# Peptides against a protein of PDB entry 2AKA, part 109

Target 1, 299 residues: chain A of PDB entry 2AKA
Amino acid sequence: MEDLIPLVNRLQDAFSAIGQNADLDLPQIAVVGGQSAGKSSVLENFVGRDFLPRGSGIVTRRPLVLQLVNSTTEYAEFLHCKGKKFTDFEEVRLEIEAETDRVTGTNKGISPVPINLRVYSPHVLNLTLVDLPGMTKVPVGDQPPDIEFQIRDMLMQFVTKENCLILAVSPANSDLANSDALKIAKEVDPQGQRTIGVITKLDLMDEGTDARDVLENKLLPLRRGYIGVVNRSQKDIDGKKDITAALAAERKFFLSHPSYRHLADRMGTPYLQKVLNQQLTNHIRDTLPGLRNKLQSQL

## One batch from the design tools (peptide; made by RFdiffusion4, then SolubleMPNN)

Design b2_p19_1_s3 (from b2_p19_1, 10 letters changed)
Fold by OpenDDE base, seed 4:
Structure b2_p19_1_s3 (fold): chain B 299 residues (1-299), chain A 19 residues (1-19)
Amino acid sequence: as target 1 above (299 residues)
Amino acid sequence: SSALQEIQALLQEIDELLS
């Protein structure tokens, strides 16, 4: 029962190869959030590398199945180019962009066909996440005028599945009660059973304000609770600030903040990764009997 | 296909885990 996440990874790869995509209700975690919510930074902080597309507007335009695997070596592999090991994560970023453009074209459109990326690293726990396009209301460039609804429809293909957990990423420096991530989560998970809240940008809140009530699960209760994180600033990202240094700064932030110091051991990116690993493992275990039956019926 | 064979193998592994 220790290799449940790798087992599901193999299932994901096999089903992707036969074009089933989101048809099978595999136990998984879908990552949702508005544009600029800090979603990409959270994922990069898990890996400790810059590897996701950056820019204004919609950067993720296809679902990214990100399979993190603890290993003694560090490299990445794509399902669409088996046998090629990427050790330069800048090349990983470029491959994501190229593969996205290959399918969507240059009009910055979206596609529901996933990209499968596996990252081996000594710095990660076993964890699989499905990164979804950021929710937006305004089309950019030559995007279709209904791009908002296209993105929403794509997200719904994942988050409506019963075995899909939802990692809802919301910025603390905005109205959390009206965050895009929490709104869509509430729509498909009204009882808050499948949703894990991530609160970013805690360091960017106005002086004299804090998100203590949210982080203590007292304002908008979720069964699986909330975890706060502090990501690199856009300036730090542009300046290629080291993620390891950023993680140390995150720890210092929580320990030194008068509103969060008592929560510090249950906050931050390393704790989030640990919690997600445990929750995904347990979720797979709980859903495995049903998954077995469904697989049998499809063969 | 190789993918179908993999799915069948995985199904057997799941069966063993549930036994």
Scores: peptide ipSAE 0.463, ipTM 0.929, DockQ to the pose 0.618
Fold by OpenDDE base, seed 5:
Structure b2_p19_1_s3 (fold): chain B 299 residues (1-299), chain A 19 residues (1-19)
Amino acid sequence: as target 1 above (299 residues)
Amino acid sequence: SSALQEIQALLQEIDELLS
């Protein structure tokens, strides 16, 4: 069967171009998590490049439809500036920031209008993710006091859709019972059918503690399970530590940790990429008949 | 619109995949 993910990417682009939030429930993976949960780092690790905005408070302020496409070449393209190929990922970061500010202003406001970014790379599997603003309870800058609810409303536009899978990103060094990601996922997916858990910051847990029970899907079970990852520290990011080196360190972490060694082959960023590619492909296949019917009824 | 035409084309591709 032909590459299903690229097919859906073309649908996404077409609907975005019409500007109408077509009431079409496209198969997709929405990424949710609290601020500083490590979402951006996970996505950058997939690409192997630093390309997402960084800073204090809300980093992602518009939905980012990130379309990863395996290719022999490496470059990025935005839907809002078709034909321009970005080979410098720093310029990609700047474009995201500029395009975000163009719509939201300088007050760090949010907008539900997506940015569509396609990244071609030999280092990625075909994978489409919708990165959503990080959940927060504290307004920053000139944000309105109800910014938390605005973010939630935006997230709900995606995660309530039946064909939306949820990548819930939670830090291990925080109480998982209070994870914003898992809370919102449970609200819209109470049976845990559409949710994939990602546990970050496993390397930052207190000595003598571990997330083994969570990663073994024993504490808060999800049908699609949990995958642990280890991201670069903020110091490493600021110091431009190589992502490839970080991925090697991640592998070493799981292999050397007494609590995670037995899970090591089902942990880490590369495994997460593989799982998400497979899950999305299968999900598209399963939803394709329904999608066809919906398209036929609307056209 | 070109986008609408693209959607129609994609629909045909989907139909072919499902046939």
Scores: peptide ipSAE 0.451, ipTM 0.926, DockQ to the pose 0.607
Fold by OpenDDE base, seed 2:
Structure b2_p19_1_s3 (fold): chain B 299 residues (1-299), chain A 19 residues (1-19)
Amino acid sequence: as target 1 above (299 residues)
Amino acid sequence: SSALQEIQALLQEIDELLS
């Protein structure tokens, strides 16, 4: 059987090339979360490289279709600049920023036009994610006063689609009941059928508190459950802490924490990546007959 | 277009996978 994720990647690229990406409900995983919830850090941890825009406020301002492809070589390529292979991931970050600014300008505005990035690496599983702008209530810089609603409208274009799985990223050090990610997920997926919960910042919780009930799927149950992760701190990122070392520290965190030790084998970034690969593969298989019929009707 | 041809090819591949 051919790899299903690469097959859908080719469909994504083809539809993007003709500007009709919005007309097809492709099986995909949309990443949603509040500003600074840790979405970008999760994606970088999958790749093992620093390559996403950083800063205060809204860093992701266009949808980023991130196609991870297991390969013997490591490089990145953009759909908008075919033939150019990036081996320096700092240049990848700069290209994302430049391409974002080209479309949105310098006023920190947003655009629904996706950036398509493919990363080949021996360190990744086949996985495609759509990173979406972080939800915010406060405009920054020259952003319009209604930026909150613009972001929400953009997110809704993805998460309302039936074949879209939702990776809801919530920080543990904030009130989960008020999680922007879980609120929007529940709005469009009230039965929790399409939502996978990710809990970040578990290492930043107040002393004497834990997210055990959430991670055990007892507080806000999702059919697809929750996975906890520990990302690098902002200090670690600024200090250029190696992601490999951070992943080892994450494993140690779960194994040594009294509340999470029993869950350790079902936590952490590597486990999350594996689960997402499996979930997406199965989801593509389940949706493929319907997708075939829709494609045929559009040709 | 090359993109349309690719989509048609992909449809064929999907059909083969579903058969």
Scores: peptide ipSAE 0.458, ipTM 0.928, DockQ to the pose 0.537
Fold by OpenDDE base, seed 3:
Structure b2_p19_1_s3 (fold): chain B 299 residues (1-299), chain A 19 residues (1-19)
Amino acid sequence: as target 1 above (299 residues)
Amino acid sequence: SSALQEIQALLQEIDELLS
């Protein structure tokens, strides 16, 4: 298979350097979901490291272009500080926070200017995701009263693009029909052609309830289907529970659950990573002719 | 600029893939 994801990564970096044209529609996956839906945990599980900011309220306040690159070495690089290799992922987290605060200030505001982070790791597949701020309704602290709409407007800048795939992250312990992620996806992708559903918090559902119909793509059908995952709890994250152990527990969860055991091979974080790699690669291939023509017309 | 040159190079790579 051709390494198309790294090619698009180079395009992303180059356009970030000169100011990306608003008409440029790069093939990418935007991650959307409500606050506390589990987006950050999914991304950290891909890397196998704790490296994203944590806290109450809006944690992601700028788009994070996360470029995962399979490599024999493990380190991270930011586009805004070229030449610096991060091997301590705590420092990566601190840099994200510092760079966010540099632009947004200390009032917990948001900015549409992306942070570009590349992570090299032997534990990842090539995959690029754009982590977006979590949707919220209630401002907290010094947040502006219209923060909900600011976030929505920011998300729309990404998800309205035709070449943008949408990773819609929804918690299972909430009504899926009211999922902020699926609502925004339905708004911009009414036929469900660009949306991949991720269902988190399956382990937190009430006894006697399950998300089987959702995961089987029978309740709210998406062309690209749904993948269930089990993330570490906030307590586990705070306690620095090992991600590898958590992934093993996730596998065990699906295998042992009466409602999910038949789906177990098509569930979990490792499977999600594989699917996203494949879908993004294929999506890039499909969009490449159009991208070429667009680029040629702009030069 | 170096970025423009990179974009041009990438365009050529894309063209080669599609040709």
Scores: peptide ipSAE 0.473, ipTM 0.931, DockQ to the pose 0.619

Design b2_p19_1_s4 (from b2_p19_1, 11 letters changed)
Fold by OpenDDE base, seed 3:
Structure b2_p19_1_s4 (fold): chain B 299 residues (1-299), chain A 19 residues (1-19)
Amino acid sequence: as target 1 above (299 residues)
Amino acid sequence: SSALEQIQALLEEIDKLLA
């Protein structure tokens, strides 16, 4: 079988060009989670670069279709500026911010119109993720009072699709039973067939507490299970801690933790990337016949 | 349009994969 992820990427790009991307149930992974749950950090850890907008409040304000492509070279391309190759990932961040502001304005509003970003890198597996705005309950700045519902409605446009897998990102240092990510996932995927759980901030849990039961899929079982990760802290990011060093520290964390050492080989960002690549590939394969029929009926 | 042509080409590729 050919690389199925790149094939779907080309479909995504083509449909985006004709304005039909939002209505097409393409096999994809939507990333959902509360504000500051660590979604963007997970994506940056895949790439090994700082390239996503940072700040307080709602940072991701448009869906970001992040297409990771394994390549011998490292650069990024946006669908909205074809032919321009970005080798400076700071410029990638700035372009995301500029393109976001172009559509949403300066009021920190949101738009459901995706930004399509392709990143070529030797450090990634083929993987497409849709980074969605973080769920929040409190408007900040000039945000509309109903921003919570606007975000929710935007997320629902993606996660209600049958072919959408859900990467539910939840921080371990918060009550998992109240996880915004898991709640929305349960709403649209009540049987837990499409949801992959990611548990962040395991390193920030109180002494004497752990997320072992969650990670072992015993507390809130998902068919596709849970994967724990340790992201860089804001202090580490501000201090320009290298992502490679952070990944090594993550590995060390799991190996040295009494509650997680037995799970260490099935935890961490590199393992998550592998699992997502495999699951997305298999999911595309399974959905491809139906997708073909649907596409044929629309042309 | 160019996009429609691309989609058609992709459909053909899919058909080949599923044949």
Scores: peptide ipSAE 0.383, ipTM 0.901, DockQ to the pose 0.606
Fold by OpenDDE base, seed 2:
Structure b2_p19_1_s4 (fold): chain B 299 residues (1-299), chain A 19 residues (1-19)
Amino acid sequence: as target 1 above (299 residues)
Amino acid sequence: SSALEQIQALLEEIDKLLA
């Protein structure tokens, strides 16, 4: 069963080469959240490298199929430029930006056409995530006035699929009742069967407040629960603070916080990676019989 | 091999896993 995620990765690559089949419901995890919710930071923390576009407004403008593969070597490969191995993750970031701009132009538009990126690393578990554009209400630059709805429509193409798990990323320093991620998740998964909650920015909450009730799954219950994480601050990112050091600080944060200490072993980025790997593996196993039949009918 | 051939090969692998 350890090879189930790589098997689905090979299916994803093959289908990407033929084109998007709307009838194919591959087992996957879609990452959703508002702009600046911390989605990109979570993904970079998994890899331990800075490799995603950064900036104000909409950063992710195309779906990014991120395939993490445990390996003895560290490098990245894009499906659109086969045979090129990237060992400099700054070049990976630049390639994502260039490939995005090639399709969308420079007007900060969006496209539903995925970028497929595979990262081999000794520091990752096998895990595939689809990073989606951040939800926004305000157009930036030359974006069309209806960009909010364009993003929403794009997200719905993924999250409405029955075999799609939803990683809902919400910042703790904002009203969680109004979380864009949790709202869209509840719309398509009203019983909370497919949604995993991630709470970011726990270190940025106002003094005297905490997200304990959310993390204990008592406020807005999800079957798959919530996991809290602490990402690097924008200042730390700009200062190129090491992700390994940030992960150590995250562990210290949970262990030392009066409201979270009892949850510390079920919090943080490393635990999130483990949970997502297990959830995806189990989900693939459960969906594989149905997927097999659907695939056969498409040939 | 073509993408279709790859999918066919993957189906065979799936069948082995489900057997």
Scores: peptide ipSAE 0.372, ipTM 0.898, DockQ to the pose 0.587
Fold by OpenDDE base, seed 4:
Structure b2_p19_1_s4 (fold): chain B 299 residues (1-299), chain A 19 residues (1-19)
Amino acid sequence: as target 1 above (299 residues)
Amino acid sequence: SSALEQIQALLEEIDKLLA
């Protein structure tokens, strides 16, 4: 059974067109994490391009269905503007911002209506992720005071579904026990069956500290384990540091670190992408019989 | 709708995979 991820992509597109995306329990991976946890950087590292909105406050304000498709060519397409191929990923970023603002206005509000973005690239594995707004307790701009709850409600529409895997992104330089990502994951997946942990900012930990126990799945065990990554710093992003160079630096970090050297082959963005591809593929396969019946009911 | 037709086509593909 090949091309299961593209199959589900076509399902996502079809259901988006009829406005039923949120109600269908499609096999998918929802990305959750607090603001500044490094979610956007992880996604951009998969693509190898800067294309996600950046700035203060909530970066993602609508669900972003990011469909990565391995291809001989490199370009992006939005479902809301079919036929337009984006080869400049800065234009992709601008389109995300424009499309977000079109629906939410200028008040930095949120909307549950997804943006569907497909990226074709020779540098990606087939992988679909639903990037969700970052959890926050602090309203910005003209956001309503209950924005935290609006975000949580939006996340819950995805992560409560049985067929939803959860990519929980947590920074290592913060108390992991208080990770927003792991908290929400634990709430809806108390047995840790659907959650994949991503630990960012390992390079920003205090000297003499490490996340070895977490990465070895010994501290807060998840069935699907943890993968550490090292993202570009904000300075590097602002300075347009090449992502390929950053990935090389990430590899060097794990190989040279006394606490992580033995894990290096099971860490980093390329390994994460591979694992997610495999897990999503297997998950689709496992859920396909049930999905068939659900699809029939939608006709 | 075209979307429903797509779903029908996808259902048929799934049926083939599950056969």
Scores: peptide ipSAE 0.366, ipTM 0.892, DockQ to the pose 0.565
Fold by OpenDDE base, seed 5:
Structure b2_p19_1_s4 (fold): chain B 299 residues (1-299), chain A 19 residues (1-19)
Amino acid sequence: as target 1 above (299 residues)
Amino acid sequence: SSALEQIQALLEEIDKLLA
């Protein structure tokens, strides 16, 4: 059987080109989380490169369709500038920022129009994610006072779709009961059928506190479970600490932690990539007959 | 090819996978 993820990527690109992104319920994974929850770091860890915008407030201001493709070569391509191959991931970051600002202006506004980015790399599994703006309650800069609701409305366009899986990113050093990601997931997926939990900042928890019960799927059960990850610190990011070294440190963290050692083989960024690849592939296979029928009816 | 033509071609590929 052909690679199902690349097939859906081609569909996604075709629909994006005609401005019908919301018209078809494509099998996909939407990434949701509050600001500073660690979403960008998780995605960058998949690629092994720094390429996402950084800064205060809302980092992602347009949906970013991130298509990871396993390849012998490493480069990135944008749908809005076909034919241009980016080998410098700093240029990728700058292009995301420029393309975002082109549509939203400089007021830190948001737009529901996706940016489509494809990354070819020998270090990735085939995986497509839709990175969504981080949920916030406080407007920054020249943002309108209702920015929270604008973001929410944008997220709802994705996460309400039946074929959308939800990657809910929550920091462990905050109250998980108040996690923006888990709240929105519970709203649209009350039975926890479409939601995959990611717990970040496990290394920043107070001494004597752990997220074992959450990671063991005992506190807030999701059918698809939870995966813990450890991202680089902001200091490490600013210092351009190597992601490969960070992944090794992540592995060491889980193996050495008394509360997580028994879970270590089912934790960390590499395991998360594998799980997401498998779940997305299976999800596409399961939804393909229905997708075919929908496509036929729209032609 | 137009985006529509691409979608049609992809539909045919899906049909082959489902056959």
Scores: peptide ipSAE 0.369, ipTM 0.897, DockQ to the pose 0.528

Design b2_p19_2_s1 (from b2_p19_2, 11 letters changed)
Fold by OpenDDE base, seed 3:
Structure b2_p19_2_s1 (fold): chain B 299 residues (1-299), chain A 19 residues (1-19)
Amino acid sequence: as target 1 above (299 residues)
Amino acid sequence: SSSLQAEIQALLDEIDELI
């Protein structure tokens, strides 16, 4: 069972190399959410490293296929620069930025062409996620006026696929009924069969408010439920707060919070990683017969 | 390409061992 995710990773790499990524409905998890919803922070918390681009506005401008592989060693590899091992995760960040700019140019445009990044680490479970550009309504800087629609169209290329699971990332300190992530998920998955809810910024909710009903799957029910997480603040990131310390603080948050204490064992980044690994593995298994037939038709 | 077909065939064989 542990080999199913690596198998699909090989398929992703093979089809990426030939430019046919769009034609195969490969079992994958697409990460969707508004700008600053905390998507990239969740991914970095899985790895335990700062390696994703940072800044104001749309930071992710190309899909990032992040292939996490459990290994005794820690390093990263890009599909576009085969044979180069990255051990400095700052160099990984710089390569993502450079490869993004190479394709999109300097005008902060977007491209639907994925970057494929594999991270080997002893601290990860086997897991593949596609980080997608954050949904935004307001163009920033030199962005085209229609950037909202360009992002939406890009997201739709992934989330409309039947074998795509959707990790819908929503901040708790915003109206969940207005969540861009849950809206797009509901559009393409009206029965909530493919969607996993992630609620970020639970630590930033106003006093006397909580997301208990959401996390208990009572407000906007998803078949796959919701998982709450607490990401590092921008101040913590700028201050280079250790991710391990942040994960300990997250655990403490859930255990100490009156509204979440009873859910604490089903919350937090480590639990999310386990759930995603299990769900992706099971989803691959269920889709394998259909995938086999599709692959056979390509011969 | 012949290389891609070989890779697809190898992947099919691996899938067949799992199913």
Scores: peptide ipSAE 0.387, ipTM 0.893, DockQ to the pose 0.574
Fold by OpenDDE base, seed 1:
Structure b2_p19_2_s1 (fold): chain B 299 residues (1-299), chain A 19 residues (1-19)
Amino acid sequence: as target 1 above (299 residues)
Amino acid sequence: SSSLQAEIQALLDEIDELI
């Protein structure tokens, strides 16, 4: 059963090629969160490379189906340019930007049409995530006045599906009751059955405060629990701090923090990746009989 | 398309080996 994620990847690619991406309730993990919640940093930390668009405002403007595949070699491939292998991850970033602009135009609008990116790496577990546009209330630049609602409607196309797991990314240095990620998750998953909480920015909390009760699943209980992570600071990103060094610093943070030390083995990016791999694999297994029937009906 | 149907059939065959 080690190949369940690659099997679903082939399904995703086949249906993406015919434009039916949104209609299939495929077992997947949708990544949701407000702008600047740290979604892109979590995804880049899985790969160990800087490859996602960066900037002010809405950075992700199309869904990004990120297929991580464990391999002896490191390279990326896009579904829209089959056969081209990218070994420079800056070129991967540029291709995401170019392909986004090709569909959305210059107005920084959004499109529900996914970009499908596969990354082969020795440093990843098999994992597929759908990175979704960050929720925002304020249009930036030439964005339409209703951009908040357009983003919400796009997210709802994914997160309302029964087979969609939700990776809800929330910053710890903001009121969790106001988390855009947890709000949208609660709207579509009121019992917290499909939602995995990620708490970012634990290192940016005010002195004398902590997220212990959240991470212990006591404040806003989710069946699948919460995992805390520490991403690179903006200064670290601008300074091109190595992700491997950042992961070591994250481990040190949890081990040295009095409120989190007892949780340290169930925290951090490597643990998150492992949990997501396991949860996705199990979720695919549970949904596989239903998928078979749906596929058979398409013949 | 015939190509899509062939891919779906291949995927079904693989699923049947896993169930």
Scores: peptide ipSAE 0.388, ipTM 0.896, DockQ to the pose 0.502
Fold by OpenDDE base, seed 2:
Formats: structure tokens, C-alpha cells, sequence
Structure b2_p19_2_s1 (fold): chain B 299 residues (1-299), chain A 19 residues (1-19)
């Protein structure tokens, strides 16, 4: 079973090289959420490194196919620069920015053309995620006035596919009934069959409020449920607080919080990573017979 | 391309071993 995710990664690489990624409904997890919902922070917490673009407004401007591979060594590789091994994750961040700007220009435009990044690490489970641009209502800088709709259309290219699982990332310190992630997920998955809820910023909720009913799957039920996480604050990121220390603080948060203590073993980034690995592996297994027939028709 | 077809065939063979 551990080899199913690497097998799909080889398929993704083969089809990405030809620009035909859109025609194969590959089993994958698309990450969706509003701007500043914490999507990039969740991905960095899986790797244990700062490697994604940071800033105000739209940070992710192209789909990022992030292939995590458990390995004895730690390094990154891009599909667009084969043979170059990155061991400095700051250089990984700079390469994502440079490759984004090469295609989109400097106007903060978006492109549907994916960046394919593979990260080998002893600290990850095998997991492939597609990080998508954050949903926004307000153009920033030289962005076109219709940027909201351009982002939405890009997201729809992924999340409408039957074999696409949806990681819906919502901040707890905002009205969850109005979550952009949960809205788009409900539009394309009205029965909640393909959606996994992630609730971020649980540490930033107002005093006397909690997300217990959401995390217990009582408010907006999803078949695959919800997982709460605590990411580093912007101050912690700017201060270069170690991710390992942040993961220890996350565990302490859930264990010490009166509303979440009973859920603590089913919360946090390490549990989320395990669940996503299992969900993706099972989903690949279930879709593999159909994928085989599609691949055979391409010969 | 012949290289793509060869890779697809290799992947199909691997899939057939798994299912």
C-alpha cells in the first residue's frame, strides 16, 4: 500500500511534462481556502521547513503540486529543473517565486499551469497535495478586477473532478458559515463525500468561544470529518520560530483546552498528515481500476 | 511520444501487479 502514492506521482510527472494534466482525473487532494486561511502554513508544517512564498494578498498564484516522499535524506526537486537538488529551503522558496513570476509576470497575475515540487524528507509521510490560490474578493496591486472569478475558475478545474479530494481550510476566528473553502466544497460536493475540513487559527478565537461543534462534526457535517490545527502566528513566522517547537505547542494547546482536550488525539498537524496519507492511499486504491482503463486507452 | 507510451506501459504493468 505504501507504493500507491509514488505510483500516482510518476503519472503526475509524466502528464505534467506533456501539458495534458487536465484530461486525467488523477486521484489527488486539492487544498482550498480563502486568503490567509493558513493553507501554506499547514503545508510547511508537514515538511517542517519554511519554503513557500509569503506576503500580503495572493501568495500562491499557480497551482503547486507538492509531492511529499518519505526518505532517509532531506532535499527538494522541481520538475522544471530536473537534476538540481535543493537542500536549502530558502532557495526552494526563491525558485517558486522566480518560476511563478516567469509565467505570470510581476503584476501578481495567476496562471493555471502547475509547479511540480517533490520534497524528500525523513519527517514526512508519502502525501501529494495540490495547493491552489487563495480565494479573494479584492484585487491587490495590478491584479485584474476579475481576479476573484479567475481564481474561482482555476479552483473549479480541480475540485469538480470526481477523483479530487478537497482539503477545505477555514480559519476558526472567522464566521465558518461564510467560509469560502466550505462554500466551494459544498457547491461541488453537496453530500460532503470528497471534502476533509481543516480548521486553523483555533488559538486566535475570541475568549469564551470555541469550534467544538465544528470539530465534533455537528455543525456542518462532512463524511470525512474535521481536523483542527494550530499554525505559527505571523509574529512567530517573522521571528523564524522553529516548526518543531510550534508542533509541540499545538499539542499542548489541544491537551490543555477545556473544549478540545477530549479530541486532542484526533487533532493537530501530525494527525492531519496521517489521515491525509491514509485517505489518499485508500482513494488511489479505489480509483486504480478506472485509472488503468483510462491509461490503456491512451496507448 | 514513444517514451511516454513506454512509461504508460510500465505504469500499467505495475498497476496490474497491485490489483
Amino acid sequence: as target 1 above (299 residues)
Amino acid sequence: SSSLQAEIQALLDEIDELI
Scores: peptide ipSAE 0.374, ipTM 0.891, DockQ to the pose 0.506
Fold by OpenDDE base, seed 5:
Structure b2_p19_2_s1 (fold): chain B 299 residues (1-299), chain A 19 residues (1-19)
Amino acid sequence: as target 1 above (299 residues)
Amino acid sequence: SSSLQAEIQALLDEIDELI
């Protein structure tokens, strides 16, 4: 059972190497959300390192296939840089930026061609996520005026696949009824069978407001439910606040909050990572017979 | 390619051990 995620990772790498990533409905989790929804912060909190590009506007401009692998050692590897082990996660960030710019140019355009990044760490569970560009209505830099639609079309290539689970990331300090992540998820998964909700920025909600009804699955019900998380603030990131300290603060937040205390054991980044590992493993198991038949037909 | 076919076959063999 523990080997199912690594097995699918080998499939992803094999098909990525031949440029056929889009044609295989591989069991995967696509991460969707508006700009500044907190997607990158959730992924970095799983690793416990700062390694994703930072900035205003559209940061992720290519799909990032992030393969987390539990290991006794900590390092990263790119599929496009075979044999190079990265131990400095700042160099990982720079390589993502350089490889993105190599394909998209300097105009801040987007490309559907994935970057495949594997991170080995003793601090992670086996988990594969596809980080997708943040939905936006406002072009930045030399982006074409239709960039919103280009991003949407790119997301649709992933989230319309039957074997794609959707990690819908929404900030709690914004109107959740207007969440770009929940809107796109509802469009392609109207029965809420493939969607896992993540609610970020719970610590930034106005006094006297809470997301309890959402987290209890009462407002916008998803079969797979919602998990609340508290990410580092931009001030905390700029101040180099340690992720381990941030995870302790997240736990304290849920335990101390009157509206969330009763949910605290089913909230936070460590619980989210565990749930995603279990959901992906089970999903791979359920899809494996169909995947086997498809692979056999390609020989 | 022959290398891709070999990798697919190896993956099929592993799948058959798991199901």
Scores: peptide ipSAE 0.374, ipTM 0.890, DockQ to the pose 0.501

